# Peptides against a protein of PDB entry 2AUS, part 2

Target 1, 323 residues: chain A of PDB entry 2AUS
Amino acid sequence: ADIKREVIVKDDKAETNPKWGFPPDKRPIELHIQYGVINLDKPPGPTSHEVVAWIKRILNLEKAGHGGTLDPKVSGVLPVALERATRVVQALLPAGKEYVALMHLHGDVPEDKIRAVMKEFEGEIIQRPPLRSAVKRRLRTRKVYYIEILEIDGRDVLFRVGVEAGTYIRSLIHHIGLALGVGAHMAELRRTRSGPFKEDETLVTLHDLVDYYHFWKEDGIEEYIRKAIQPMEKAVEHLPKIWIKDSAVAAVAHGANLTVPGIVKLNAGIKKGDLVAIMTLKDELVALGKAMMSTQEMIERSKGIAVDVEKVFMPRDWYPKLW

## One batch from the design tools (peptide; made by RFdiffusion4, then SolubleMPNN)

Design b1_p15_7_s2
Fold by OpenDDE base, seed 2:
Structure b1_p15_7_s2 (fold): chain B 323 residues (1-323), chain A 15 residues (1-15)
Amino acid sequence: as target 1 above (323 residues)
Amino acid sequence: SAEELEEELEERLEE
């Protein structure tokens, strides 16, 4: 998620009309909520689905969705996309995750051996999805980006782990326990990151949401609820971006594919088949789509379909029809 | 595999 992508400018003369659209920082509170994502601190106990249902009740919403299931016992970062932003969770599902886990060993192991073995689990690992997973239980490769041991207290090992989406920390701990020769289980798990969402000042509880909604509705104070909800654009920060001309925005908002002439600037390193975010020059999310060209092809070509538009977020009326 | 059986047992102990 932290990969800074170079921005290549294709049209340095392209300007945007300040009267069109609603930049993320300039949305009225009702519109901000309609296009919002909550960085929720999920409590242990409830399912991710129950928590989403509670948020819908608290905020009087028709629709919401979460950016990747946390098990009932697992706490921490659960992005919850609201109303018109609900489907932005598609950008978060494939995003890397970070956890802090407490592993309990079933026997005594020297600290040096613990450290050595856990380091061997950095990189590519083979996992089977758990029985409770909606995913077919086939062996699959997953990436462990890093393991950072935080504390070792006898048989208790506290560690931070960065993983590819759909890596099971329970299974990782089980395999570490086997490699140590004593066995192990996951005692505690907290998710500390889901793509661009992390433990920071934007992390809020269900209790915070109750209070902040009350302050807005009863006291007329919108500041707290505004801060508690992130713009949907936050949920695509980790994606490669393509910025488009004002004249192309309405067509894409109507579900038209993005063609090469509509591109103003784009990130380097886009490959054919990548999920990309189509943005306005005001950093508004127009749509998600599949890249049909590489970055290099989008620069070199004068015509053709650059992005197959899969999901539109922007309303059709924010920008005028200029086609 | 023994690993699959142990993983199944751990999952069942948590449900």
Scores: peptide ipSAE 0.016, ipTM 0.545, DockQ to the pose 0.023; fails the geometry check
Fold by OpenDDE base, seed 5:
Structure b1_p15_7_s2 (fold): chain B 323 residues (1-323), chain A 15 residues (1-15)
Amino acid sequence: as target 1 above (323 residues)
Amino acid sequence: SAEELEEELEERLEE
């Protein structure tokens, strides 16, 4: 999520009409909710599915989806995409995750040895998915981006870990325990980050959502519910972006593939096959799609399909048809 | 719970 992407400008003269569309910061409250994502603090106990069902009831919504399952006992950052934004969760599934975990060792180990061994688990690890996982139980490599030991109290080790999507922290702790020669298990787990969503001022509880919805509906105060819901564009901040001309927006919103002439600016480092976000010049999400060209090909070519549009988010009427 | 039993079984199967 923290990868700074260079922006390459292809058309420096392209302007946008301020009367068209609804920039993320200028959506009426009802529209903001329809295109929203909640950075939910999932409580321990309920399933991620139950929590999504509760949010739909609290906010009187027909549809919602979450950005990656947390087990019942696991708390913390659960992005919940609302209504028209529901499918934006597909951008969050492959995103990196951060956790704070409590590991309990089954024997006494010197602190210096704990620190040394845990540092060796930074990098590539081999894991087998848990039995309960719907994923085929094949050995796979995963990346551990960092391990930060927060506290060591005898046999209890509190640590922060950044991992590739689909890394199992339980299996990581088991392997650390084996490497220490005493064994270990995961006592507690909290997710502190899911791609662009983290523990910050945007993190809200189910209780907060109940109160904030009440303040809006009964007291006419929309400020709290507005702040509790992030624009759907937040859920794609970590993706490579392509910004398009106003004249191309309506076509893409109708499900047309993005062609090279529609591109105004784009991120560097796009490869063929990458998931990309198609944006307006006002940073509105139009669609997600698969890159059919590299960044370099999109710059050098005058024509061709740049992005195969897979999922449209923007309504068809936000921008005029200019074809 | 069935989940706790599966967790214990997973810890034993990764040995």
Scores: peptide ipSAE 0.013, ipTM 0.519, DockQ to the pose 0.021
Fold by OpenDDE base, seed 1:
Structure b1_p15_7_s2 (fold): chain B 323 residues (1-323), chain A 15 residues (1-15)
Amino acid sequence: as target 1 above (323 residues)
Amino acid sequence: SAEELEEELEERLEE
């Protein structure tokens, strides 16, 4: 998620009409909620689905979805996309994740050996999905981006780990325990990051949401509930972006594929097949789609389908039809 | 396998 992507400008003269659309910072509270994502601190105990159901009840919502399941006992960062933003969770499922885990060793191991062995698990690991997973139990490779040991207290090892989506921390700890020769199990787990969502000032509890909703509905104070909900555009910050002309927005909002002439600027390093976010010049999310060209092809070509549009988020009426 | 049995046992200890 932390990869700074270069921005290549194709049309430096392209302007946007300030009267069209609703930029993330200018949405009325009701519209902000309709296109919102909560960075929820999931408590231990309930399922991710139960927590989403509670949020729907608290905020009087028809639809919501989460950006990747946390097991009942696991706490921490659970992005919850609201109403019209519900489908944005598709951008979060493949995103990297960070955890803080407590590993309990089943025997005594010197600290130097613990540190040495855990460092060897940085990189590619082979995992088998657990029996409880709806995922086919096939051996698969996953990336461990980093392991940071925070504390070692006898047989208890507290560590931070950054991983590819769908890495099982329990299985990682099991393999570390085997490599140490004593065995190990996962005692505690907290998710500290899911793509662009992390433990920061935007992290809120279920109790916070109850209080903030009451302050809005009973006292007319919007500030707290507004801050507790992030714009859906936050959920795509980690994706490569393509910014389009005002004249192309309505067509894409109607489900038309993005063609090369509609592109104003784009991130470097887009490959064919990448998930990309189509943005307005006001940084509004129009749609998610599959890149049909590389960045280089989108620069060099004068025509053709740049993005196959898969999920439209923007309403059809925010921008005028200019065709 | 011993690994499958340990995974099953860990899964049971969480119940």
Scores: peptide ipSAE 0.013, ipTM 0.517, DockQ to the pose 0.023; fails the geometry check
Fold by OpenDDE base, seed 3:
Structure b1_p15_7_s2 (fold): chain B 323 residues (1-323), chain A 15 residues (1-15)
Amino acid sequence: as target 1 above (323 residues)
Amino acid sequence: SAEELEEELEERLEE
């Protein structure tokens, strides 16, 4: 999520009409909710699905979805996409995750050895998915981006870990325990990050949502519920972006593929097959799609399909048909 | 716990 991507401008003369669309910061409250994502602090106890069902009840919603399952006992960052934004969670599934974990060792190990061995687990590791995983139990490589030891108290090791999506922290702790020669298990786990969503001022509880919804509906105070819901565009911040002409927006919103002439600017480093976000010049999410060209091909070519549009988010009427 | 049972089952499958 933290990869700064260069922006390459293809059409420096392209302007946007301020009367068209609804920029993320200018949506009426009802529209903001329809295109929203909650950075939920999931409590320990309920499943991620139960929590989504509660949010739907609290906010009187028809649809919602979460940005990657947390086990019942696991707390912390659970992005919940609302209503029209529900499908944006697909952008969060492949995103990196961060956790704070408490590992309990089954024997006494010198602190220097704990630190040395845990550092060796930074990089590529081999994991087997747990038995309850709907994923085929095949050995797979996963990347550990970093391990930061926060505290060592005898046999208890508190650490922060950044990992590739679908890395199992329980399995990581088991392997660390084996490498230490004493064994270990996961005592506690909290997710502190899911792609662009982290522990910050946008993190809210189920209790906060109850109160904030009440303040809006009964007292007419929109401020709290507005701040508690992030625009859906937040859920794609980690993706490479392509910004398109106003004249191309309505076509893409109708499900047409993005062609090269519609591109105004784009991120560097897009490869064929990458998931990309198609944006307006006002940073509104139009659609997600698969890149059919590299960044270089999108710059050099005058025509052709740049993006195969897979999921449209923008309503068809926000921008006029200019073709 | 169901989790302890999973850890025991994972240990038995790595053996």
Scores: peptide ipSAE 0.007, ipTM 0.516, DockQ to the pose 0.019

Design b1_p15_7_s3
Fold by OpenDDE base, seed 5:
Parts: structure tokens; C-alpha cells; sequence
Structure b1_p15_7_s3 (fold): chain B 323 residues (1-323), chain A 15 residues (1-15)
């Protein structure tokens, strides 16, 4: 999420009609909910699926989905995509994660040795998925981006860790304990980040959602529920983006592949095969797709399929058909 | 009601 991507402009004369579409900040409350994502503070106890069921009940929704499972005992950042936005969670699955973990050591270890050994776990690590994981139990490499020790109190080590998607913190702690020679286990775990979603002013509880929905339905106050729900575009902030002409939007919204002439601007560093977000000039999410060209090819070529459109989010009628 | 939902949530979180 922290990768600043350069924006390359291909057509500097391209304008957008302000009457077309619904920019993320201009959606009526009902439409905002239909294209929303909640940055939920998941409580410890329930499964991620139970929490999604609660949100559907609280907000009277037909569909919702979460941006990556937290174990029942794990609390913290759980993005929950609503209604028409439900499938945007696919963009969050490969995103990096951050956790705060409490590791309990099974013996006494000098603080200097704890710090030295934990620093060695930054970078590439070999993990085997836990027995209870739906993932095939093959050895795989995962990246630990950083480890920050917050506190050491005897045998208790509180630390922040940034990891590649699908890194198991319980397994990491087990391996750290082995490397220290005394063994260790995970006492507590909280997820503090999932891609663009973090612990900030947008983080809300299930109780907050009950109150905010009630204020809207009974008192006519929409402000609280509006602030509690992020636009679906938040869930793709970490992806490379391609911005398209107004004349191309309706075609892509009907499931047509994006061709090179439709591109106005794009992020640098797109490779063939990358997941990309197709955006309007008003920063509305049209679709997710697979890049069929690099950024360089999309600049240099005058024609061809730039993006294979995999999932459309935008309604077909927000922009006029210009074909 | 909002109160009934909160009570049900509290019961579920205590299990």
C-alpha cells in the first residue's frame, strides 16, 4: 500500500463530463452502502464469517464478504465489502498485512539475544502452513518486511510485524522460539493493517454499526453511517491504476476489454499479468482486470488489448454508450 | 431494536 506509483499521462487533453457517474464522495447514502467497504475492528471470539453475517443483519444487506480471514481469537482490521462491492475483496487477498503480536518465551533469554535473533527473521522465511489451513501444506517462502520490537518484559515480547499475504505469525513465533533455543508460543495477536486498511479514524466496531444504522433509520441522521463505510475505491488504492476516457467507460462496464486508445493516464511499472484497477477520470472503479501489456507497451502502442477485464463493478448506465 | 441487537452481540461475545 505504501508504494508510491508514478502517473504517466498519455492524453493531457482528455476531459470528463461532471454529469456522468457517481464519484466516491458524491454517492447518495443508499448507493454509498451498495458500493461500500467497512474497516471493521473484528472482536476476538467470533469467526470472520460470523462477523460478516452480523454486519449483513445489522445493515439489512443481502451480500457481504471479508478481505482475508482472521482466526476466531484474533482481533483487529477486517475489511468487509458490501453488496455490489463484495467481490472487491479479491484485491485485498494478495495485499501485505501488519500485526501486533505477543510472544511468550518458554525460558529466560537476554534481551540483546532476543533483539539480534528477531532481526534475522526480517526478509525471506520458509513456512509450512498449519494443519488447520485450507492451503496445501507445502513449504513456501514468505517475506517478512519488518519486525519492530515494542516491549520486552522478561519472557514476554511485544512486537509489530509487516508480512507478505499468507504469512503465519504463529509459525514465525514458533521458529523464533526454536532459534532462541528455549521455544515460544503466540499469546496474543491483533491485525493492525490489511493493505490500504489500517487502525485509523475509519476503524469501527459492530456496536458502532448498530448505533449508526439506528441514527440513520430512526432519526434520519446519515452522517455517522456514511463515515463508517468507505467507498469501494479504497479497497483498490494499493493496486496499479489505469484511467480511461469517458467514451470507454460504458464499454468496459458492459464487460468489454480495455483497448489502448481508451487510456488517458496510467501508473508506471505495470507488468503483463498484473492485477490492475480500471478507473474513470473521477476516480470511480469501473473494473478489475489482468494487464495484457506493460506500462511501456500501453504508451508506445496505438492499438491492442491493454487489460483483460475480469470483474466489472460499475453499473452499465452511469456513463452513456458512445459506440 | 438497536438495544436488542447490542444485547445479542454482548451474549455472543461472552461465549
Amino acid sequence: as target 1 above (323 residues)
Amino acid sequence: SAEELKEELEKRMAE
Scores: peptide ipSAE 0.316, ipTM 0.889, DockQ to the pose 0.106
Fold by OpenDDE base, seed 3:
Structure b1_p15_7_s3 (fold): chain B 323 residues (1-323), chain A 15 residues (1-15)
Amino acid sequence: as target 1 above (323 residues)
Amino acid sequence: SAEELKEELEKRMAE
């Protein structure tokens, strides 16, 4: 989410019709919910799946999905994509995560040694997935982006950690304990970030959602439920983006691949095979797709398939067919 | 009701 991407303009004369589409901040409340993502504070106890089921019940939804499983005992940031936005969770699965963890050491270790050893775990680490993971139990590398020690109280170490998706904090703590020579286990874990979703004013509980939904349905007050739901475009903020002409939007919304002539502007550093977000000039998410060209190829070429469209989000009728 | 939903939610989280 924190990767600032340069924007390269390919067509500086491209304009957008203000009458077409529904920009994220201008959606009626019902449409906002249909294309929404909740930044949920998952309570400890229930599974991520149970929490999604509760959200569907509370908000009278047919479909929802979460942006990456939290263990039952783990609390914190769980993005839940709603209804037509449900599949946007695919953008969140590969996103970086942040946690606050409490590590309990099985022996006494000098604070200076704790700090020194934990710093050595910044960077690439080798992990084996746990037995209960749906992932094949092969050794794999994962990136630890940063470790910030918050507090050391004897054998208890509170720390913040930023990690690549699918890094197991329990395994990290186990390895830190081994490196310290005394062993360690994970006492507590909270997820504080999942890609663009973090602990901020948008974080809401299940109880908040109950109240906010009733304020809307019974009292006619939509403000609370509107603020509790983020537009689906939030869930793709961390992806490289390609902005397209109004004339290309309807074709992509019908499932056509994006061709090079449809590109108005794009982020630098797109590689072939990258997951990219196709956006309108009003920053509406049209589709997710796989880049078939690099940024450089998309600039230099006059024709060809730029993006293989994998998932359309935008309705077919928001933009007219201009072909 | 909102209250009934909260009570049911609390009961399930205490399990």
Scores: peptide ipSAE 0.330, ipTM 0.892, DockQ to the pose 0.107
Fold by OpenDDE base, seed 1:
Structure b1_p15_7_s3 (fold): chain B 323 residues (1-323), chain A 15 residues (1-15)
Amino acid sequence: as target 1 above (323 residues)
Amino acid sequence: SAEELKEELEKRMAE
């Protein structure tokens, strides 16, 4: 999520009409909610689906979806996309995750050995999905990006871990325990990051949402609920972006594929097959799609389909049809 | 009410 992507400009003279669209910072509160994502602090106990149901009840919403399941006992960062933004969760599912875990060892191990062995688990690991997962129990490789030991207290090891999506921390801890020769289990787990969402000032509880919604509906104070909801564009910050001309926005909003002439600027390093965010020049999310060209091909070619549009988010009427 | 929702939340979190 922290990869700074270079921006390549194709059309340095392209301007945008300030009267068209609704930039994330200029959305009325009702529209902000319709295109919102909550960085929820999921409590331990409830399922992720139960928490989504609570949010829908609290905020009087028809639709919502979460950016990646947390087990009932697991707390922390659960992005919840609202209403028209619900489908943006597809950008979050494949995103990297960070956790803080408490591992309990089943025997005494010298601290130096604990540190040495845990460092060896940075990189590629082989995992089998747990029995309770709806996923086929095929062996799969996952990346552990980093392990940071925070504290060692006898048999208790507190550590931070960054992982590829769908890495099972419980399985990782089990394998660490085997490598240490004494065995281990996961005592506690908290998710501290899900792609662009982390533990920061945007993290809110269910109780906060009750209060903030009440302040808006009864007292007319929208500030709290506005701050508690992030624009859907936050949920795609980690994706490579393509910025398009105003004249291309309405076509893409109607489900047309993005063609090369519509591109104003784009991130470097896009590969064919990558999930990309199509943005306006005002940083509004128009659609998600699959890149049909690399960045280099999008620069060199004068025509062709650049992006196969998969999910449209922008309403069809925010920008005029210019065809 | 907001209070009723909080009470219901607290009850479910205590289970």
Scores: peptide ipSAE 0.323, ipTM 0.890, DockQ to the pose 0.107
Fold by OpenDDE base, seed 4:
Structure b1_p15_7_s3 (fold): chain B 323 residues (1-323), chain A 15 residues (1-15)
Amino acid sequence: as target 1 above (323 residues)
Amino acid sequence: SAEELKEELEKRMAE
């Protein structure tokens, strides 16, 4: 999510009509909710599905979905996409995750050895999914991006870990324990990041949502519920983006593929097959799609399908049909 | 009510 992507401008003269669309910061509260994502602090105890059901009940919603399962005992960052934004979770499922974990060692190990061995687990690891996983129990590689030891207190090791999506921290801790020669287990786990969502001022509890919804419905105070819900565009911040002309927006919103002439600017480093976010010049999410060209091809070519549009989010009427 | 929802939530979190 923190990868600064260069923006390449193809058309520096492209303007946007301020009367068209609804920029993320200018949505009426009802529309903001319809296109919202909550950065939920999932409590320990309930399943991620139970928590989504609670959010739907609290906020009187028909649809919601989460950006990646947390186990019942695991707390922390659970992005929950609302209503029309529900499908934006597709962008979050493959996103990197960060956790803070408490590892309990089954024997005494010198601190220097703990630090040395844990550093060796940075990089590519081989894991077998647990039985409870919906994924087939095949051996697979996963990346550990970083391990940061926060505290060592005897046999208790508190550490921060950045991992590829679907890395099992419990399995990582088990293997660290084996490498240390004493064994270990996961005592506690909290997710501190899911792609662009992290522990920050946007993190809210279920209790906060109850209060904030009632402040809006009973007292007419929108501020709290507005701040508690992020625009769906937040959920795609980690993706490479393509910004399109106003004249292309309605077509893409109708499910048409993005063609090269519609591109105003784009991120560098897009590869064929990448998941990309198609944006307006007002940074509104139009659609998610699969890149059919690289960034370079999108710059050099005058025509062709740039993005195969897979999921449309923008309503068809936000921009006029200009074709 | 907000209070009833909080009570139900608290009950569920205590299980």
Scores: peptide ipSAE 0.329, ipTM 0.894, DockQ to the pose 0.107

